# Ledger of designs, part 37: peptides against a protein of PDB entry 8OXM

Target 1, 371 residues: chain A of PDB entry 8OXM
Amino acid sequence: FKAEFRLAGGVNLPKIIDCVGSDGKERRQLVKGRDDLRQDAVMQQVFQMCNTLLQRNTETRKRKLTICTYKVVPLSQRSGVLEWCTGTVPIGEFLVNNEDGAHKRYRPNDFSAFQCQKKMMEVQKKSFEEKYEVFMDVCQNFQPVFRYFCMEKFLDPAIWFEKRLAYTRSVATSSIVGYILGLGDRHVQNILINEQSAELVHIDLGVAFEQGKILPTPETVPFRLTRDIVDGMGITGVEGVFRRCCEKTMEVMRNSQETLLTIVEVLLYDPLFDWTMNPLKALYLQQRPEDETELHPTLNADDQECKRNLSDIDQSFNKVAERVLMRLQEKLKGVEEGTVLSVGGQVNLLIQQAIDPKNLSRLFPGWKAWV

## One batch from the design tools (peptide; made by RFdiffusion4, then SolubleMPNN)

Design b1_p10_5_s1 (from b1_p10_5, 7 letters changed)
Fold by OpenDDE base, seed 2:
Structure b1_p10_5_s1 (fold): chain B 371 residues (1-371), chain A 10 residues (1-10)
Amino acid sequence: as target 1 above (371 residues)
Amino acid sequence: SDILAGMLAS
């Protein structure tokens, strides 16, 4: 290890350390304190499995469909080492940075990110109709700019085109894999973009197995497919490459049902893998002041042994695990809303749900559904 | 962890 460390921003002040490996290579590492990296480590293993399935299929392999992974070494329930995602930036940092965000640079007459957020916070406790109207006003006055990411980073037209395709494929793969796993909390700070590959890196995997639906403000979209996410795909938007890559990813996932169910079952019953939503975690996710790029500290669940009968806790846990497995099996069979859909029908439904402004307007304001 | 590694190696 080098003697010097840098602080990453955020409340937990994670330490960036440079490590020289036994191979003589320097590697940047992020040391998180007061954070349970076990969930991230487990989800990274699931993503690696999904990547293995995608590489075995000729059509997904030819399209280079992969979910980006990073190395996680959990050291304790409250500490670990992550591979520093060198050459990545949060999409939120590029889009809505207060100093030099792309929205401010390219759309200086639009609402500021702060104005949009404030407007949506003011209606957070209002009706769905009022939320929808304000969301539509925000969207009218906050136009997408994420197309400029690839234009700024890739000046050569051929490289620009290839990187836009890589981005679109990465969004498609991560959206479908994320949906199958029920990955939530996909706000603009939990999605990084690689400045060299244009691929997405999903971080902070603490909301999985549709546990985002049991938040005080439930998640209403299957994945992030907001206007900026779509704008980064270019003129075709969700049509063509994105849709086809979603369909091919979904086909591989559905054809791998037994493998996926077996692995998720082992994970759900692993006593070291806390995937359940608890009240403290729910409060933490939805009470935050929106302005802080906080790497989520897991609140210390001090073991206040509320002696609820261990039997009732175990029975409640088992019933939740069974429901998660049942819902995963439904997704892998193409069962949506009690109807069996084709791969194309299922992917179409998911796209429509993800882009529906009624669903987007109902999200927690901190999710920034207008971005 | 090791169970997952075993299932991925099979």
Scores: peptide ipSAE 0.006, ipTM 0.508, DockQ to the pose 0.021
Fold by OpenDDE base, seed 3:
Structure b1_p10_5_s1 (fold): chain B 371 residues (1-371), chain A 10 residues (1-10)
Amino acid sequence: as target 1 above (371 residues)
Amino acid sequence: SDILAGMLAS
């Protein structure tokens, strides 16, 4: 290890350490000191399994449909080592950085990212109708710019076209697999883009199995398919390549139902894998700026020892696990809202749900649904 | 790891 470390940005101040291997190659590692990386490690294993299924199928293999994975080594319930995703940037950092964000550079007359956030926070406690109206005003005055990512990074037209295609495939694969696994908390800082491959890397996998639906502000979209995400695909948007890649991914997932159910069943009943949403985690994920002042009380961990009999906790957990498995089985059968859909019908419904401004306007303002 | 490796080998 080098004697020097760098801080990665963010509240938890993760440490970037450089390690020299026995091969003389430098490798960057990220040390997190306050996050449970066990959930990330487990979800990375599930993504590797999904990648194996996608590589076995000729149509998905020809399209190079994969989810980008990273190595996770949990050290404790609150610490671990991540492989540093060298050459990646959060999509939020590219799009809405305060100093040099793409929205500010390409759309200087639009609302600032701060103005958009403020407008949506002001209506957070309002009706769905008022949220929708303000969201539409924000969207009108904050136009997509993510097309410029590939244009800035890839000056050769042939390379640019290939990288835009790689991006579109990565969005499709991660969206469908993320939906099947019920992956939530897909805010703009939890999605990285690789500056060389244009592929997405999903990080912070702590909201899975639709646990985002039980947040104080429920998640209303199956995956992130916001206006900037679509703009990065170019002129065809969600049509053509994206839709076809979603359909081929969904076909492989549905045809692998037994394997996926068995894997998820083992994970849901693993006593070391805490996937359930708890009130403290929910508060952390949807913390209001106003609530920072009152969170000085030591909620003594001791007073929520309501000794609910261990038996009642276990029975409640088992019922939640069974419900998650049933919902996963429904998704893998194409059952949506009690109706059996074809692969094309299911993918179409998911795309429509993900792009619906009524669903997007209901999300927590911190998710930044206008980006 | 080992359970998942066993399920991939079957």
Scores: peptide ipSAE 0.007, ipTM 0.490, DockQ to the pose 0.019
Fold by OpenDDE base, seed 4:
Structure b1_p10_5_s1 (fold): chain B 371 residues (1-371), chain A 10 residues (1-10)
Amino acid sequence: as target 1 above (371 residues)
Amino acid sequence: SDILAGMLAS
C-alpha cells in the first residue's frame, strides 16, 4: 500500500488508496467505512451470472452485452474495499457540476441545476398534476446535453460512433437486468461512465428487489431512462440499437428463468444478506440536504427492544420474500399488470413507463428525474 | 456467497 490516500467526496468520506499487487501493478482501491458492502458484493455476483448468461447466447455475445462489474471485498458489516473504477466519472458530475457541468457549458441560458431542484422541491408535497406541470416547465428550460460526453471524449468520428454504440448497449443491458433485479431508478451520482469505453458502471446497489417502491416517495419507473440518458444514445434515442439490445437481453433473462429464480431465492433467504428496506435507510435515501444537521441519530438506540418475537419477524420476512420471488417469476414470464406480454411487448411497456413524464414527475426530486 | 459461487461454477 502507498502511504498516501485521497478522500473521495461524499458523506462517508471514502478513502482512495493505491495498492501495489504481487504482480507489481498499482491498483486503486476505495475503502468505505460505515457502509454495508455485502449488498454490493451480492449484486456484483448476480451481475457476473447475468453476464455469463449473456455470453452463452450468440445474439447477446455478438452485441457484447454486459453489465460492468467491480470487485467488492466486504471486511465487516460496516466496512470493505471496493475496486476503484479508475477512468470513470459520475454522470451527475459531468452533467450538473456547479462549476463546469455540461448543462452550464452548453446551455448557459437554461435553468441552473439548483433552480430545477428548487422548483421540483417546492411541489414535492403537491398534487401529481402540479408536479407534472412544474416538471414539464423544468424540462422545457433544462434541455439534455449528454450527447456531448462522447463528442468531448472521442474526437475521431469512427471511435465516437463505436463508443456511442457501446454506451447505448450498456444502458440497455443494465436497464433490463436492473428491472429484473428490481434496482429501479438510480441516482445520477450512482451511475458512473467510463471515459475510455463509454460503458456505465452502477455503484451503491442498496436498493434491489423493488424496495424502491416502498420508499416514502415510491419509484415510478422500472429503470433510469431520463432525457440525458437518452440523449447520450444520439439521434435515434430509444429506437433501434437500444430497443433491440433490451429485447435480446430480456430474451436471455426469460429463457434463464429457473437459474435466476433459484439464485434470487438463495439470496433472499440468506441470513447474512439484508435486502429489506428499513426506515432509517429509507430516510437516508430520500433525506433533504437541509435535514442533515439535526439528525444525529444517537445510534445508541438499544438493539434490545427489537427482540420482537422472532416468529412474527420471520413470518413477515418470509411473506415479503415470497412476494419478491412471485414478482420476479412474473417478470421472467412477461406478466405485466396481469397480462402476458411478448418480449417486444414487455420491453416496449418498460421503455414507455421509464420515459413517461408523468412517472418521472412523481419521482423523489433528490434523484433529479429532469437530468 | 459460496453457495452462489457454487451455483455459478456449475
Scores: peptide ipSAE 0.007, ipTM 0.499, DockQ to the pose 0.022
Fold by OpenDDE base, seed 1:
Structure b1_p10_5_s1 (fold): chain B 371 residues (1-371), chain A 10 residues (1-10)
Amino acid sequence: as target 1 above (371 residues)
Amino acid sequence: SDILAGMLAS
């Protein structure tokens, strides 16, 4: 390890450490303290398994369908080492950075990201109709620009076309795998894009198994497929390459039902893996920017009062785990709303749900569904 | 969380 470290910022002050491996290669690592990295580590293992299934299938292998993974080494319940995602940028940073974001650069006469957020926060407690109307006004005055990512990074037309396809395949694979695992909507900062490959890296996997549906503002989309995400695919949008890659990924997942169920069952019943949503985590995930000042980390949840009868907690946990497994089995059978769908029918339903402005308008405003 | 993303953006 080098003796020097950099701070990555934030409340937990993670340390970026450069290390030289026994192979003489320099590797950047992020050392986190005060965070439980076990869920991220477990989800990366599940992604590696999904990648193994995708690589074994000829149709998904030919399409190079993979979900990008990063190395996570938990050191304790509150510390670990992450592989630094070198050469990646958060899509939110590229799109809506206040100084040099793509929306500001390409659409200077549109609403600012702040104006959009303010308008959607003003209607947060309003009717679904009022949310939809304001969301449509925001969308009209905040036009997508993510097409410019590949245009800026890849000047050669053949490379540009290849990278746009790599992006589209990455979105498709991560969307379907994310749906199967119940990752739900993903905050724009929790999706990194690789500046060389145009592939997505999903980080902070703290919401899985549809636990986003039990948040104070429940998730209404199966995955993030917002207007900028679609704009990055180019003129065909969700049609053609994206749809076909979703279908081929879903075919592999459905044909691997037994393997996926067995692995998820082992994980759900692992006493070292806490995947359940707790009230403090729910509040933290949907906190307002104005409330940042008062979250002193009284994450001294004294373990004392959660000694409610172990029997009632265990019975509640088992019932939640059983419901998650049943819903996973339904997804892998193509059961949506009590109807058995074909792969194409299921993928079509998921795409329509993900792009529906009525569903997007109901999301937590902090997650910026207009981006 | 925005914190993890802020940590990886920086």
Scores: peptide ipSAE 0.007, ipTM 0.463, DockQ to the pose 0.136

Design b1_p10_5_s2 (from b1_p10_5, 6 letters changed)
Fold by OpenDDE base, seed 4:
Structure b1_p10_5_s2 (fold): chain B 371 residues (1-371), chain A 10 residues (1-10)
Amino acid sequence: as target 1 above (371 residues)
Amino acid sequence: SAILKEMLES
């Protein structure tokens, strides 16, 4: 290890360290404290299995459909080492950085990211109609700019086209795999883009198996397909390459039903894998800036009283796990809203749900559905 | 390493 470290920013102040391997190669690592990396590690393993399925199929292999993975080494329930995604940037940092964000650079007369957030926070407790109206006003005055990522990074037109295609394929693969695994919407800071490959890296996989639906503000989209995400695909948007890559990914997932069910079943019943949403995690994910004042976590959780109702907790857990497995089986059968859909019908429904401004307007404002 | 432990505890 080098003696120096850098801070990666964020609430938990993760530390970037440089390590020299036994092979003499320098490797950058992210050391996280106060985070449970077990869920990230498990989800990376599931992504590797999905990648194996995608590589076995000729139609997905020829399209290089993969979900990007990173190495996770949990050290404790609250600490671990991550592979640093060198040459990646959070899409949120590129888009809505306060100083030099792409929205400010390309759309200086639009609303600021702060103004958009403020407007949506003001209506957070309002009706769905009021949320929708304000969301539409925000969207009108905050136009997408993510097309400029590939234009800035890839000056050669042939490279630019190839990288925009790689981006579109990466979004498609991660969207469908993310839907199957119930990752839901993804905060803009938890999606990294590789500056060399234009592929997405999903980090902080703390919400899985549709647990985002039980948040205080429930998720209303199957995956993040916001206006900037779509703008990065170029003029065709969700049509053509994206749709076809979603369909081919979904086809592989549905044809791998037994394998995926078996894997997820093992994970759901693994006593070392806590995938359930707890109230503290829910508060952390949807914390309001106004609520920061009172919750000093005096987690003096006195260990004593939790011994008694193990049996009722276990039955409740098993019923949640069974419901997750049933819903996964439905997804893999193409059962949506009680109807069996074709791959094309299912993918179409998911795309429509993900881009619907009514669904987007209902999301937690902290996740910036207008970006 | 001691440094990693210190980094995780700080």
Scores: peptide ipSAE 0.005, ipTM 0.419, DockQ to the pose 0.038
Fold by OpenDDE base, seed 1:
Structure b1_p10_5_s2 (fold): chain B 371 residues (1-371), chain A 10 residues (1-10)
Amino acid sequence: as target 1 above (371 residues)
Amino acid sequence: SAILKEMLES
């Protein structure tokens, strides 16, 4: 390890360190403290398995459908080392950086990202109708710009076209795999884009197995497919390449039902893997900027020894695990809202749910569904 | 490493 480190910012102050390997190669790593990286490590293993299934199928292999993974080494329940995703940027940083974000550069007369957030925070406790109307006003005055990512990074027209296709395939694969695993909506800072490949890397996998539905503001979309995410696909949007890649990914997942169920079952019943949502984690994920002053860092997980009888905790856990497995089985059978759908029907429903402005308007404003 | 441990405890 080098003696110097850089801060990556944020509340947990993750440290970027440079390490020389036994091969003499320098490698950048992120050291995260105070966070449980076991869930990230487990989800990366599941993604590697999904990638193996996608590579075995001829149609998904020909389309180069993969979910990007990174190395995670958990060191304790509260610490670990991550591979630093070199040559990536958070999509939120590219889009809504206060200094030089793409919205400010390409749409200087639109609402600022701050004005959009303020308007949506003001209606957070209001009716769904009021949220929808304000969300539509925000969307009208904050037009998508993510098409410019590939245009800025890839000046050759043939390379530009290839990279836009790589982006679209990456969104499709991650959306369907993310839906099957119940990752739900993803904050714009937790989606990285590779500046060379145009592929997405999903980080901070602390919400899985539809645990986003039990948050104080429940998620209402199967995956993030916001207007900027769609704009990055170019003029075809969700049609053509994206839809076909979703269908081919879903086909592989459904045809691998037994394998996926067996793997997820082993993980859900692993006593070392806490995937359940707790109240403190729920508050942290949907913290308001005003609440930052009162959350003293004394969220020591130690004080909630709620002496619930071990038997009642175990019975409640088992019932939640069984419900997650049943819902996973339904998804892999194409059961949506009590109806069995074809792969095309299921993918169509998921796309419509993900792009519906009524669903997007109901999301937690901190997750910026207008971006 | 000792440095990694120190960095995680700091």
Scores: peptide ipSAE 0.000, ipTM 0.418, DockQ to the pose 0.036
Fold by OpenDDE base, seed 2:
Structure b1_p10_5_s2 (fold): chain B 371 residues (1-371), chain A 10 residues (1-10)
Amino acid sequence: as target 1 above (371 residues)
Amino acid sequence: SAILKEMLES
């Protein structure tokens, strides 16, 4: 290890350290001191397995459908080391950075990111109708710009087209696998984009198995498919490459039902893998100051060993685990809202749910559904 | 280990 470290921005002030390996290579690592990285490590293993399934299938292999993974080394319940994804940027940083964000650069007469956020915060406790009206006003005055990411990074037209295709495939693969696993908290800072590959890297995997639906403001979309996410696909949007890649990914997931159920069952019953939503985690996720600049002192959640009264908690836990497995089995059978759908029908429903302004307007404002 | 521990405790 080098003697010096750098601070990465953000609430938890993660430390960037440079490590010299036994091979003499320098590797950057992110040290988190207040996050449980065990959930991230487990979800990365599930993504690696999904990648193995996708590589075995000829149709998904030909399309190079993969989820980008990173190395996670948990050190304790509250600490670990992440591989620093050099050459990645949060999509939120590119789109809505206060000084040099793409919305400000390309749409200087639109609402600022702060104005959009303020408008949605003002209606947070209002009716769904009022939220929808304000969300539509925000969307009219905050037009998508994510097409410019590939245009800025890839000046050669052939490379530009290839990278836009890689982006679209990455969104499709991560959206379908994320939906199957019930991955939540897909805000714009939890999705990185690789500046060389145009592929997405999903980080902070602490909301899985549809636990986002039990948040104080429940998640109403299966994955992030907001206007900027769609704009990055170019003129065809969700039609063509994205839809076909979703269908091919869903085909592989549905055909791998037994393998996926077996692995998720092992994970759900692993006593070291706390996937359940707790009230403190829920508060932390939806009381985060939306301004990255406020150093909120992390309340030392004293280790109140809630001595789980073993018997009633085991029965409640088992019922939640069984419900998660049943819902996973339904998804893998194409059961949506009590109806069995074809792969194309299921993918179509998920796309419609993800782009529906009524669903998007109901999300927590910190999710930034207008981006 | 010690440097990592000190970095995690600071």
Scores: peptide ipSAE 0.006, ipTM 0.426, DockQ to the pose 0.037
Fold by OpenDDE base, seed 3:
Structure b1_p10_5_s2 (fold): chain B 371 residues (1-371), chain A 10 residues (1-10)
Amino acid sequence: as target 1 above (371 residues)
Amino acid sequence: SAILKEMLES
């Protein structure tokens, strides 16, 4: 280990450490404190399994469909070591950094990221109709710019085209795999982009199995397919390459139903794997700027009343686990809203749900659905 | 630890 460390930024101030391997190669590691990395470690194993299924199929292998993974070493319930994704940046840092974000550089006359956030926070407690109207006004005055990522990083036209294709394939694979697993909390800081490959790396996998739907502001989209995510695909948008890669990924997932169900069943009943949403986690994920002042430490540890009988907790847990498995089985059969869909029909429904401004306008303002 | 060494060597 080198004696020096760097801060990666963010609330938990993770430490970047440089290590020299026995092979003489330098490897960066991220040391997280105060975070439970067990869920990230489990979800990385599930992604590796999904990648194995995608590599076995000739059509997905030819398209190089993979979900990007990173090494996770949980050390305790509140500490671990991550492989540092060297040469990645959060899509939110590229797009909406306060000083040098792509929206400010390419669209200086549009609303600022702060103005957009403020407008959506002002209507957070309003009707769905009022949220939709303000979201449409924000979207009109905050136009997508993510096409410029590949244009800035890849000056050669042939390389630029290949990297835009790699990006589109990465979005498709991660969107479908993420939907099958019910991956939530896909805000702009939880999605990294690799500056060399243009592939996405999904981090902070703490909201899975549709637990985002039981948040105080429920998630209303199957995955992140916002206007900037679509703009990064170029002129074809969600049509052509993206749609075909989603369909081929979904085909492999549906054809692997038994394997996926067996693995998820083992994980859901693992007593070491806490995947359920709890009130403290929900408060942390949807914390309001106004709530920073009223966190008096008077959560006295007299959680004596949460001794719900071990039997009632176990019965409630088992019912939630059974519901998750049933919904996973439905997704893998193509059952949506009580109707059996073809792979193309199911993928089309998911794309329409993910791009619908009515669904996007209902999301928590911190998710930044206008980006 | 030996585990950290093995994970860094893999």
Scores: peptide ipSAE 0.000, ipTM 0.418, DockQ to the pose 0.023

